# Designs tried in a protein design run: peptides against a protein of PDB entry 4N7V. Part 164

Target 1, 222 residues: chain A of PDB entry 4N7V
Amino acid sequence: TLRSITSPLVAHRLKPIRQKTKKAVVSILDSEEVCVELVKEYASQEYVKEVLQISSDGNTITIYYPNGGRGFPLADRPPSPTDNISRYSFDNLPEKYWRKYQYASRFVQLVRSKSPKITYFTRYAKCILMENSPGADFEVWFYDGVKIHKTEDFIQVIEKTGKSYTLKSESEVNSLKEEIKMYMDHANEGHRICLALESIISEEERKTRSAPFFPIIIGRKP

## One batch from the design tools (peptide; made by RFdiffusion4, then SolubleMPNN)

Design b2_p25_8_s3 (from b2_p25_8, 12 letters changed)
Fold by OpenDDE base, seed 1:
Structure b2_p25_8_s3 (fold): chain B 222 residues (1-222), chain A 25 residues (1-25)
Amino acid sequence: as target 1 above (222 residues)
Amino acid sequence: DKEWEEDLERLEKELEEKLKKEIEK
């Protein structure tokens, strides 16, 4: 099943973006829907032959073939759906579209990993909790130039000198130089605070049923 | 499948560079 490969993509709170490759153009729209445009070249012109429009919650996929399948000239936005529109739920999506959905999903997940959910300024660093899940990315940009990037899989450290390395185990973290451990301790504290704030704010959102509170900025650069 | 994976890898690389610049602003 598609669900065994990927979960429904989540594009809520993401800013509009458009990215072109050789085979496709992927977009997040103002509506927070995600579009995959399949591109073909003919007579030195690029045409959109197929569009997958995915709802912001990833559960509904609308597929259409511009200009009756003849294609529509590639533009700065997806062509509007007109004829031959098919609508599928995530669990009923035909297998022939799974790779295209996965393409959209990985795109969205990458965007989420680079989209601030909480920005927290400490005395020493700018801390950023991202939108991706599970295990949101957490970045710490120290004002002195040190950078720490935490993901579900690793921790990347960039030192003042520009030296960069990746830590993939707790033993490697414990073997860090004492100077770097101080930065790591601060990063971990900032991470804890951001996670706590995320929980509190999310609960308030649930209670009030209001518009999204995120993204949020806590504090200011000294 | 291989062609799609290569295209996705290019997408991810270009997107990562683009988004990195946006976060730094």
Scores: peptide ipSAE 0.140, ipTM 0.787, DockQ to the pose 0.477
Fold by OpenDDE base, seed 5:
Structure b2_p25_8_s3 (fold): chain B 222 residues (1-222), chain A 25 residues (1-25)
Amino acid sequence: as target 1 above (222 residues)
Amino acid sequence: DKEWEEDLERLEKELEEKLKKEIEK
């Protein structure tokens, strides 16, 4: 099943973005829908031959072939749907489209990992909890130039000198120089606070059923 | 499938750089 490969993508609260590669253009629209435009080159011109438009919750996939399948010249936005549109649920998506959906999913997940959900300013750093899940990325930008990037898989440290290294275990974290441990301690505290606030705010958001509370900014840069 | 994976890898690299700049803005 498609579900065994990937979960439904979640594009809620993501800002519009468009990124092109050799095979495709992937976009998040103002509507928070995700579009995969399949690109083909003919006579030195790029054409969109197929479009997968995925709902913001990832559960509905609309597929169309621009210009009756002849393709439409690549532009700065996806071509408008034609009259011949196929609509699928996530669990009913034909296997021939699974790779393209996965493409969209990985794109969205990456965007989420770089999309602030909570920005928290401390006296020493700008802390950012990202939108990706599970295990949201957490970045700390110290005002003196030190940077710490925490993911589910690793912690990256960039020192004042620009020296960069990656930590993949608690043992490696414990082996850090004392000076760096101070930064790590601050980062961890900021992370704890952001996670706590995320939980509290999400609960209130659920209760009120109003417009999204996120993204939020807490504090101000000194 | 291999070509798709390579294309996705390029996408991810380019996107990371793009988004990094946007966050820093």
Scores: peptide ipSAE 0.139, ipTM 0.785, DockQ to the pose 0.515
Fold by OpenDDE base, seed 2:
Structure b2_p25_8_s3 (fold): chain B 222 residues (1-222), chain A 25 residues (1-25)
Amino acid sequence: as target 1 above (222 residues)
Amino acid sequence: DKEWEEDLERLEKELEEKLKKEIEK
């Protein structure tokens, strides 16, 4: 099943973006829908031959073939659906479209990993909890130039000198220089706070059923 | 599909660079 390969993409709260690649153009629309435009070149012109439009919650996929399948010239936005539109639920998406959906999903997940959900300014750093899940990315930008990037897979450290390295185990973290440990401690504290705030705010958001509370900014740069 | 994976890798790289600049603002 498609679900065994990927979960439905989640594009909520993401800003519109359009990114062209060799094979496709992927977009997040103002509506937070995601479009995958399959691009082919003919006579030095790029044409969109197929479009997958995916709902913001990833559960509905609308597929259409511009210009009766002949293709529509690539533009600054996806071509509007006209005729021969197919609509599928996530669980009923034909297998032939799974790769394209997965493409969209990975795109969205990447965008989420770089989309601030909570920005928290401390005395020493700008802390950013991202939108991706599970295990949201967490970045700490210290005002003195040190950067720490935490993912569920690794911790990347960029020192003042520009020296960069990646930590993948607790042992490596424990082997850090004392000066770097101080930054790590601060980063971890900021991370804890952001996660706590996320939980509290999300609960309130659920209770009120109001407009999205996120993204939020806590504090200000000193 | 190898071609799709390569295209996705390029996408990810370009997108990461683009988004990084946006966050830095």
Scores: peptide ipSAE 0.141, ipTM 0.786, DockQ to the pose 0.536
Fold by OpenDDE base, seed 3:
Structure b2_p25_8_s3 (fold): chain B 222 residues (1-222), chain A 25 residues (1-25)
Amino acid sequence: as target 1 above (222 residues)
Amino acid sequence: DKEWEEDLERLEKELEEKLKKEIEK
């Protein structure tokens, strides 16, 4: 099943974006829907032959073939669906479209990993908890130039000199220089606070059933 | 947003490298 490969994508709260690759153009629309435009080149012109439009919650997929399958010239936005439209639920999506959906899902996940959910200013750094899940990315930009990027898989450190390295184990973290440990300690504290705030705010969102509270900014840069 | 633009460039590169085979299948 598709579900065994990926979960429904979640594009809520994401800003509109349009990115072109060699084979496709992927967009997040103002409506927070996601569009995958499959591109084919013919006579030195790019055409959109197929479009997958995915709902913001990932559960509905609308597929259409512009210009009766002949393709529509690539433009600055997806072509509008006119005819020959198929609508599928996530669990009923034909297997032939699974890879394209997976592509959209991964794109959205990457965008989410760069989309601030909580921005928290401390005395020493700007801390940012991102929208991706599970294990949201967490970035700390120290005002002196040090940067720490935490993901579910690794921790990346960029020192003042620009020297960059990645930590993938607890042993490596423990072997850090003392001066770097201070930054790491601060980053960890900021991360803990952001996670706590996320939990509290999310619970309030659930209770109020109002407009989203995120993204949120806490504090101000000194 | 300049910072966002830089991130998008990285995303594009990452997508091309990781998903090329999936799109072509």
Scores: peptide ipSAE 0.040, ipTM 0.631, DockQ to the pose 0.061; fails the geometry check

Design b2_p25_8_s4 (from b2_p25_8, 10 letters changed)
Fold by OpenDDE base, seed 1:
Structure b2_p25_8_s4 (fold): chain B 222 residues (1-222), chain A 25 residues (1-25)
Amino acid sequence: as target 1 above (222 residues)
Amino acid sequence: DEEWQRDLEELEKELEEELEKEMKE
């Protein structure tokens, strides 16, 4: 099943972006929908032959073939749906479209990992909790030049000297130099606070049913 | 940033390869 390969993509709160490759264009629209345009070249002109338009929650996929399958000239935005539109749920998406959906999902996940959800300024660092899930990326930019990047899979450290290394286990974290452990402790505290704030704010969003509170900035740079 | 660009390039390459396979089938 598609679900065994990927979960429905989530494009909520993401800024519009358009990324072109040789054979495709992927976009996040102002509506927070995601579009995959399949591109073919003919007579030195690029045409969009197929479009997958995915809802912001990833659960609905609308597929259409511009100009009756003849293609529509590539422009700065996806062509509008016209005729012969097919609509699928995530679980009913034909297998032939799974790779295209998977790419869209990975692209969105990448964008989410670079999209701030909570920015928290401490006395020593700028902390950023990102939008991706599960296990949102967490970045700490210390004002003295040290950087810590936490992901679900690893922790990357960039020291003042520019020395960079990746930690993939708790034992490696425990073997850090004492100076670096101080930065790690601060990063972990900032991470805890951001996660706590995320929980509290999300609960308030649920209760009030208001517009999204995120992204949010806490504190200011000293 | 450099990391974003590298990741995007990798995804682009992956997409190109997968689409090429799909088109050949």
Scores: peptide ipSAE 0.044, ipTM 0.690, DockQ to the pose 0.053; fails the geometry check
Fold by OpenDDE base, seed 5:
Structure b2_p25_8_s4 (fold): chain B 222 residues (1-222), chain A 25 residues (1-25)
Amino acid sequence: as target 1 above (222 residues)
Amino acid sequence: DEEWQRDLEELEKELEEELEKEMKE
């Protein structure tokens, strides 16, 4: 099943973005729908031959072939749907489209990993909890130039000199120089606070059933 | 579709690189 390959993508609260690659253009629209435009080149002109339009919750996939399958010239936005449109639920999506959906899902997850959910300014750093899940990315931008990027899989450290390295285990974290440990301690505290606030705010959001509370900014840059 | 399946990994790498550039600007 498609579900065994990927979960339904979630594009809620994401800003519009359009990314061009050699063979595709992936977009998040103002509506928070996700579009995958499949691009073919003919005589040095790029054409959109196929479009997958995925709902913001990932559960509905609309597929159409612009200009009766002949394609439309690539533009700054997806071509309008034709009269011949196929609509599928996530669980009923034909297998031939699974790889394309997976690509869209990975794109959205990547965008989410770079989309601030909580921005928290401390005395020493700008901390950012991102939208991706599970295990949201957490970035700390220290005002002195040190950067720490925590993901589900690793921690990347960029020192003042620009020296960069990746930590993949707790043992490696524990082996850090004392100077770097101070930055890590601050990052971890900021992370804990952001996670706690995320939980509290999400609960209030659920109770009120109002417009999204996120993204939020806590504090101000000194 | 077959071509797409073969080149998906390369496409993803390209997308990540482009996304990194855009999100930092």
Scores: peptide ipSAE 0.029, ipTM 0.646, DockQ to the pose 0.182; fails the geometry check
Fold by OpenDDE base, seed 3:
Structure b2_p25_8_s4 (fold): chain B 222 residues (1-222), chain A 25 residues (1-25)
Amino acid sequence: as target 1 above (222 residues)
Amino acid sequence: DEEWQRDLEELEKELEEELEKEMKE
């Protein structure tokens, strides 16, 4: 099943974006829908042959073939659906489209990992909790130039000199130089605070049933 | 936003690599 490969994508609260690759153009629309435009080159011109438009919650997939399958010239936005539109639920999506959906899902996840959910300014750093899940990315930009990037899989450290390295185990974290440990301690504290705030704010969102509270900025850069 | 632009560069690189890997037949 598709569900065994990926979960429904979630594009809520994401800003519109359009990214072109060799084979496709992927977009998040103002409506927070996600579009995958499959691109074909013919006579030195790029055409959109197929479009997958996915709802913001990932549960509905609309597929259409511009210009009766002949393709529509690539433009600055997806072509509008006109005729021969197919609509599928996530669980009923034909297998032939699974790879394309998976690509869209990964794209959205990557965008989410770069989309601030909580920005928290401390005395020493700008801390950012991102939108991706589970295990949201957490970035700490120290005002002196040190950067720490935490993901579910690793911790990346960029020192003042520009030296960069990745930590993948607790042992490696424990082996850090004392001066770097100080930055790590601060990063961990900021991370804890952001996670706590996320939980509290999310609960209030649920109760109020109003417009989203996120993204949120806490504090100010010194 | 310079920060976002840097993130986009990384995203574009990752997307291209993933697209080639996942959609190339």
Scores: peptide ipSAE 0.028, ipTM 0.629, DockQ to the pose 0.061
Fold by OpenDDE base, seed 4:
Structure b2_p25_8_s4 (fold): chain B 222 residues (1-222), chain A 25 residues (1-25)
Amino acid sequence: as target 1 above (222 residues)
Amino acid sequence: DEEWQRDLEELEKELEEELEKEMKE
């Protein structure tokens, strides 16, 4: 099943973006819907032959073939849906479209990993909790130039000298030099605080049933 | 906004590295 390889994408609170690759253009629209435009080249012109438009919650996929399948010239936005539109739920999406959906999902996940959900300014660093889940990315930009990037899979450290390395286990983290551990400790504290705030704010958001509270900024750069 | 622009540049790079391979036919 599609669900066995990916979950429904979630594009809520993401800014509009349009990224072109060799074979496709992927977009997040103002509506927070996600569009995958499949591009073919003919006579030195790029045409959109197929479009997958995915709802912001990832559960509805609308597929259409611009200009009756003849293709529509690539433009600065997805072409409007034409006749003969197919609409599927996530669980009923034909297998032939799974790869394309997965592409959209991964793109959205990458965008989410670069989209601030909580920005927290400390005395020493700008801390950013991102929108991706589970295990949201967490970046710490120290004002002195040190950077720590935490993901679900690894921790990347960039030192003042520009030296960078990746830590993938607790043993590697524990083997860090003391001076680097100080940065790591601060990063971990900021991370904990952001997670706690996320939980509290999310709960209040649920109670009020109002507009989204995120993204938020806490504190100010000194 | 400036931060977002930097993030987009990084994202674009990551997209090319990770997603282009997945979409290879």
Scores: peptide ipSAE 0.028, ipTM 0.619, DockQ to the pose 0.048

## One batch from the design tools (peptide; made by RFdiffusion4, then SolubleMPNN)

Design b2_p26_1_s1 (from b2_p26_1, 11 letters changed)
Fold by OpenDDE base, seed 5:
Structure b2_p26_1_s1 (fold): chain B 222 residues (1-222), chain A 26 residues (1-26)
Amino acid sequence: as target 1 above (222 residues)
Amino acid sequence: MEVPEQEEVELKLPKSVLDLIEEFLK
């Protein structure tokens, strides 16, 4: 099943974006829907041959083939679905579209990993918890130039000198120089605080059902 | 009263990553 290889994508709270690549144009719309336009080149002109429009919660996929499958010229927005329209639920999506859905999902994950959910200013750093899940990316930009980027898979450190390295295990983290450990300790504290705030704010958001609370900024740069 | 603007991080999507995810379209 598709569910066994990926979860429904989640595009909530993401800002609109249109990204052209070699084979596709992928967009997050104002509606927070995700559109994948499959592009083919013919006679030095790019045409949209197929469009996957995925709901913001990832559960509904609308697929259509512009101009009866002949394609429409690539424009600044997805072509309107006028013919050859099919609508599927996530669990009923034909297998032939699974890879395209995965493409959309990976794109959304990438965007989410770069989309601030919580920005927290400390005495020493700008901390940013991103929207991706599980294991949201966490970036710490120290005012002195040190940078720490935490992901589910690794921790990247950029020192004042510009030296950059990646840590992939606790052993490597424990082997850090004492100076860097201080930055890591601060980063971890900021991370803890952001996660705690996320939990509290999310709970209140759930209770009130008001406008989204995120993204949120805590504090300001000193 | 002027409402403070929210600070946003510019979305930078590396080409290498975008190229990698295009493998799903093959």
Scores: peptide ipSAE 0.326, ipTM 0.795, DockQ to the pose 0.021; fails the geometry check
Fold by OpenDDE base, seed 2:
Structure b2_p26_1_s1 (fold): chain B 222 residues (1-222), chain A 26 residues (1-26)
Amino acid sequence: as target 1 above (222 residues)
Amino acid sequence: MEVPEQEEVELKLPKSVLDLIEEFLK
């Protein structure tokens, strides 16, 4: 099943974007829907041959073939759906479209990893918890120039000198110089606070059923 | 009192990652 290889994508709270690649143009719309335009080149002109439009919650996929499958010239937005439209639920999506759905999903995850959910200013740094899940990216920009980027897989450190390195284990973290450990300790504290705030705010958001609380900014830059 | 707003920053997506995910379209 498709569910065995990926979960429905989630594009809520993401800003609109349009990204062109060699074979496709992928967009997040104002409606928070995701569009994958499959592009072919003919006579030095790019044409959209197929479009997958995915709902913001990833559960509905609308597929259409512009101009009866002949293609529509690539423009600054997805072509409008024609009369030849197919609509599928996530669990009923034909297997031939699974890879294209995965493409959309991976793109959304990438965008989420770059989209601030919580921004927290400390005395020493700007901390940012991102939207991706599980294991949201966490960035710490120290005002003195040090940067720490935490992902589910690694921790990247950029020192004042510009020296950059990646840590993949607790052992490597423990082997850091004491001066760097101080930055790491601060980053970890900021991370803990952001996760705690995320939990509390999400619960309040659930109770109120109002407009989204995220993204949120806590504190101010000194 | 002015309410703080999220800084508007253009999303820059790494080409290497975009190329990697495009493998799903082969």
Scores: peptide ipSAE 0.323, ipTM 0.797, DockQ to the pose 0.063
Fold by OpenDDE base, seed 4:
Structure b2_p26_1_s1 (fold): chain B 222 residues (1-222), chain A 26 residues (1-26)
Amino acid sequence: as target 1 above (222 residues)
Amino acid sequence: MEVPEQEEVELKLPKSVLDLIEEFLK
């Protein structure tokens, strides 16, 4: 099943974006829907041959073929649906579209990993918990120039000198110089706080069922 | 009281990652 290889994408709270790639244009719309425009080139002109429009919760996929399948010239926005519109639920999506859905999902996840959910200003750094899940990215921008980027898979450190390295194991983290450990400790504390706040805010949001609470900023720039 | 507003963050997507995910379209 598709569910066995990916979860429904989640595009809630994401800002609109349109990203051109070699084979596709992928967009997050104002409606928070995700559009994948499959692009082919004919006579030095790019045409959209197929469009997957995915709901913000990832559960509904609308597929259409612009201009009766002949394709429509690539424009600054997805072409409007025409004839031959098919609508699928996530669990009923034909296998032939699974890879394209995965593409959309991965793109959304990437965008989410770059989209602030919680911004927390400390005395020493701007901390940002991102929207991706599970294991949201966490970035720390120290005011002195040090940067730490935590993901589920690694920790990237950029020192004041511009020296950059990636830590992929606990042993590597433990082998850090003491001065870097101080930054890491601060980053970890900020991370803990952001996660705690996320939990609390999310719970209150669930209870109130009001407008979204995120993104949120905690503290202020020094 | 100043109401903090979320600063506009320019979304920079690494080309390498974009190229990687495009493998799903092959």
Scores: peptide ipSAE 0.325, ipTM 0.797, DockQ to the pose 0.063
Fold by OpenDDE base, seed 3:
Structure b2_p26_1_s1 (fold): chain B 222 residues (1-222), chain A 26 residues (1-26)
Amino acid sequence: as target 1 above (222 residues)
Amino acid sequence: MEVPEQEEVELKLPKSVLDLIEEFLK
């Protein structure tokens, strides 16, 4: 099943974007829907031959073929759906479209990893918890120039000198110099606080059922 | 009272990651 390969994508709270690649143009619309335009080149002109429009919650996929499958010239926005539209639920999506859905999902996950959910200013740093899940990315920008980027898979450290390195295990983290450990300790504390706040705010958001609370900014730069 | 707003930063997605995602379209 598709579900065994990937979960439905989630594009809620993401800002609009349009990204051109070699074989496709992928967009997040103002409606928070995701559009994948499959592009082919004919006579030095790019044409959109197929469009997958995915709902913001990833559960509905609308597929259409512009200009009766002949393609529509690539423009600054997706072509409008025609009368020949197929609509699928996530669990009923034909297997031939699974890889294209995965493409959209991976793109959205990438955008989410760069989209602030919580911004928290401490005495020493700007901390940012991102929208991706599970294991949201967490970035710490210290005011003195040190940067720490935490993901589910690794921790990247950028020192004041610009020296950069990646840590992939607890052992490597424990082997850090004392000076760097101080930054790491602060980053970890900021991370803990952001996760706690996310939980509390999400619960209140669920109860209120109004406008989204996120993204949110806590504190101010000194 | 100034209302804090999230600074809008243009998303610059790494080409290397985008190229890897393109593998799903092959």
Scores: peptide ipSAE 0.319, ipTM 0.795, DockQ to the pose 0.021

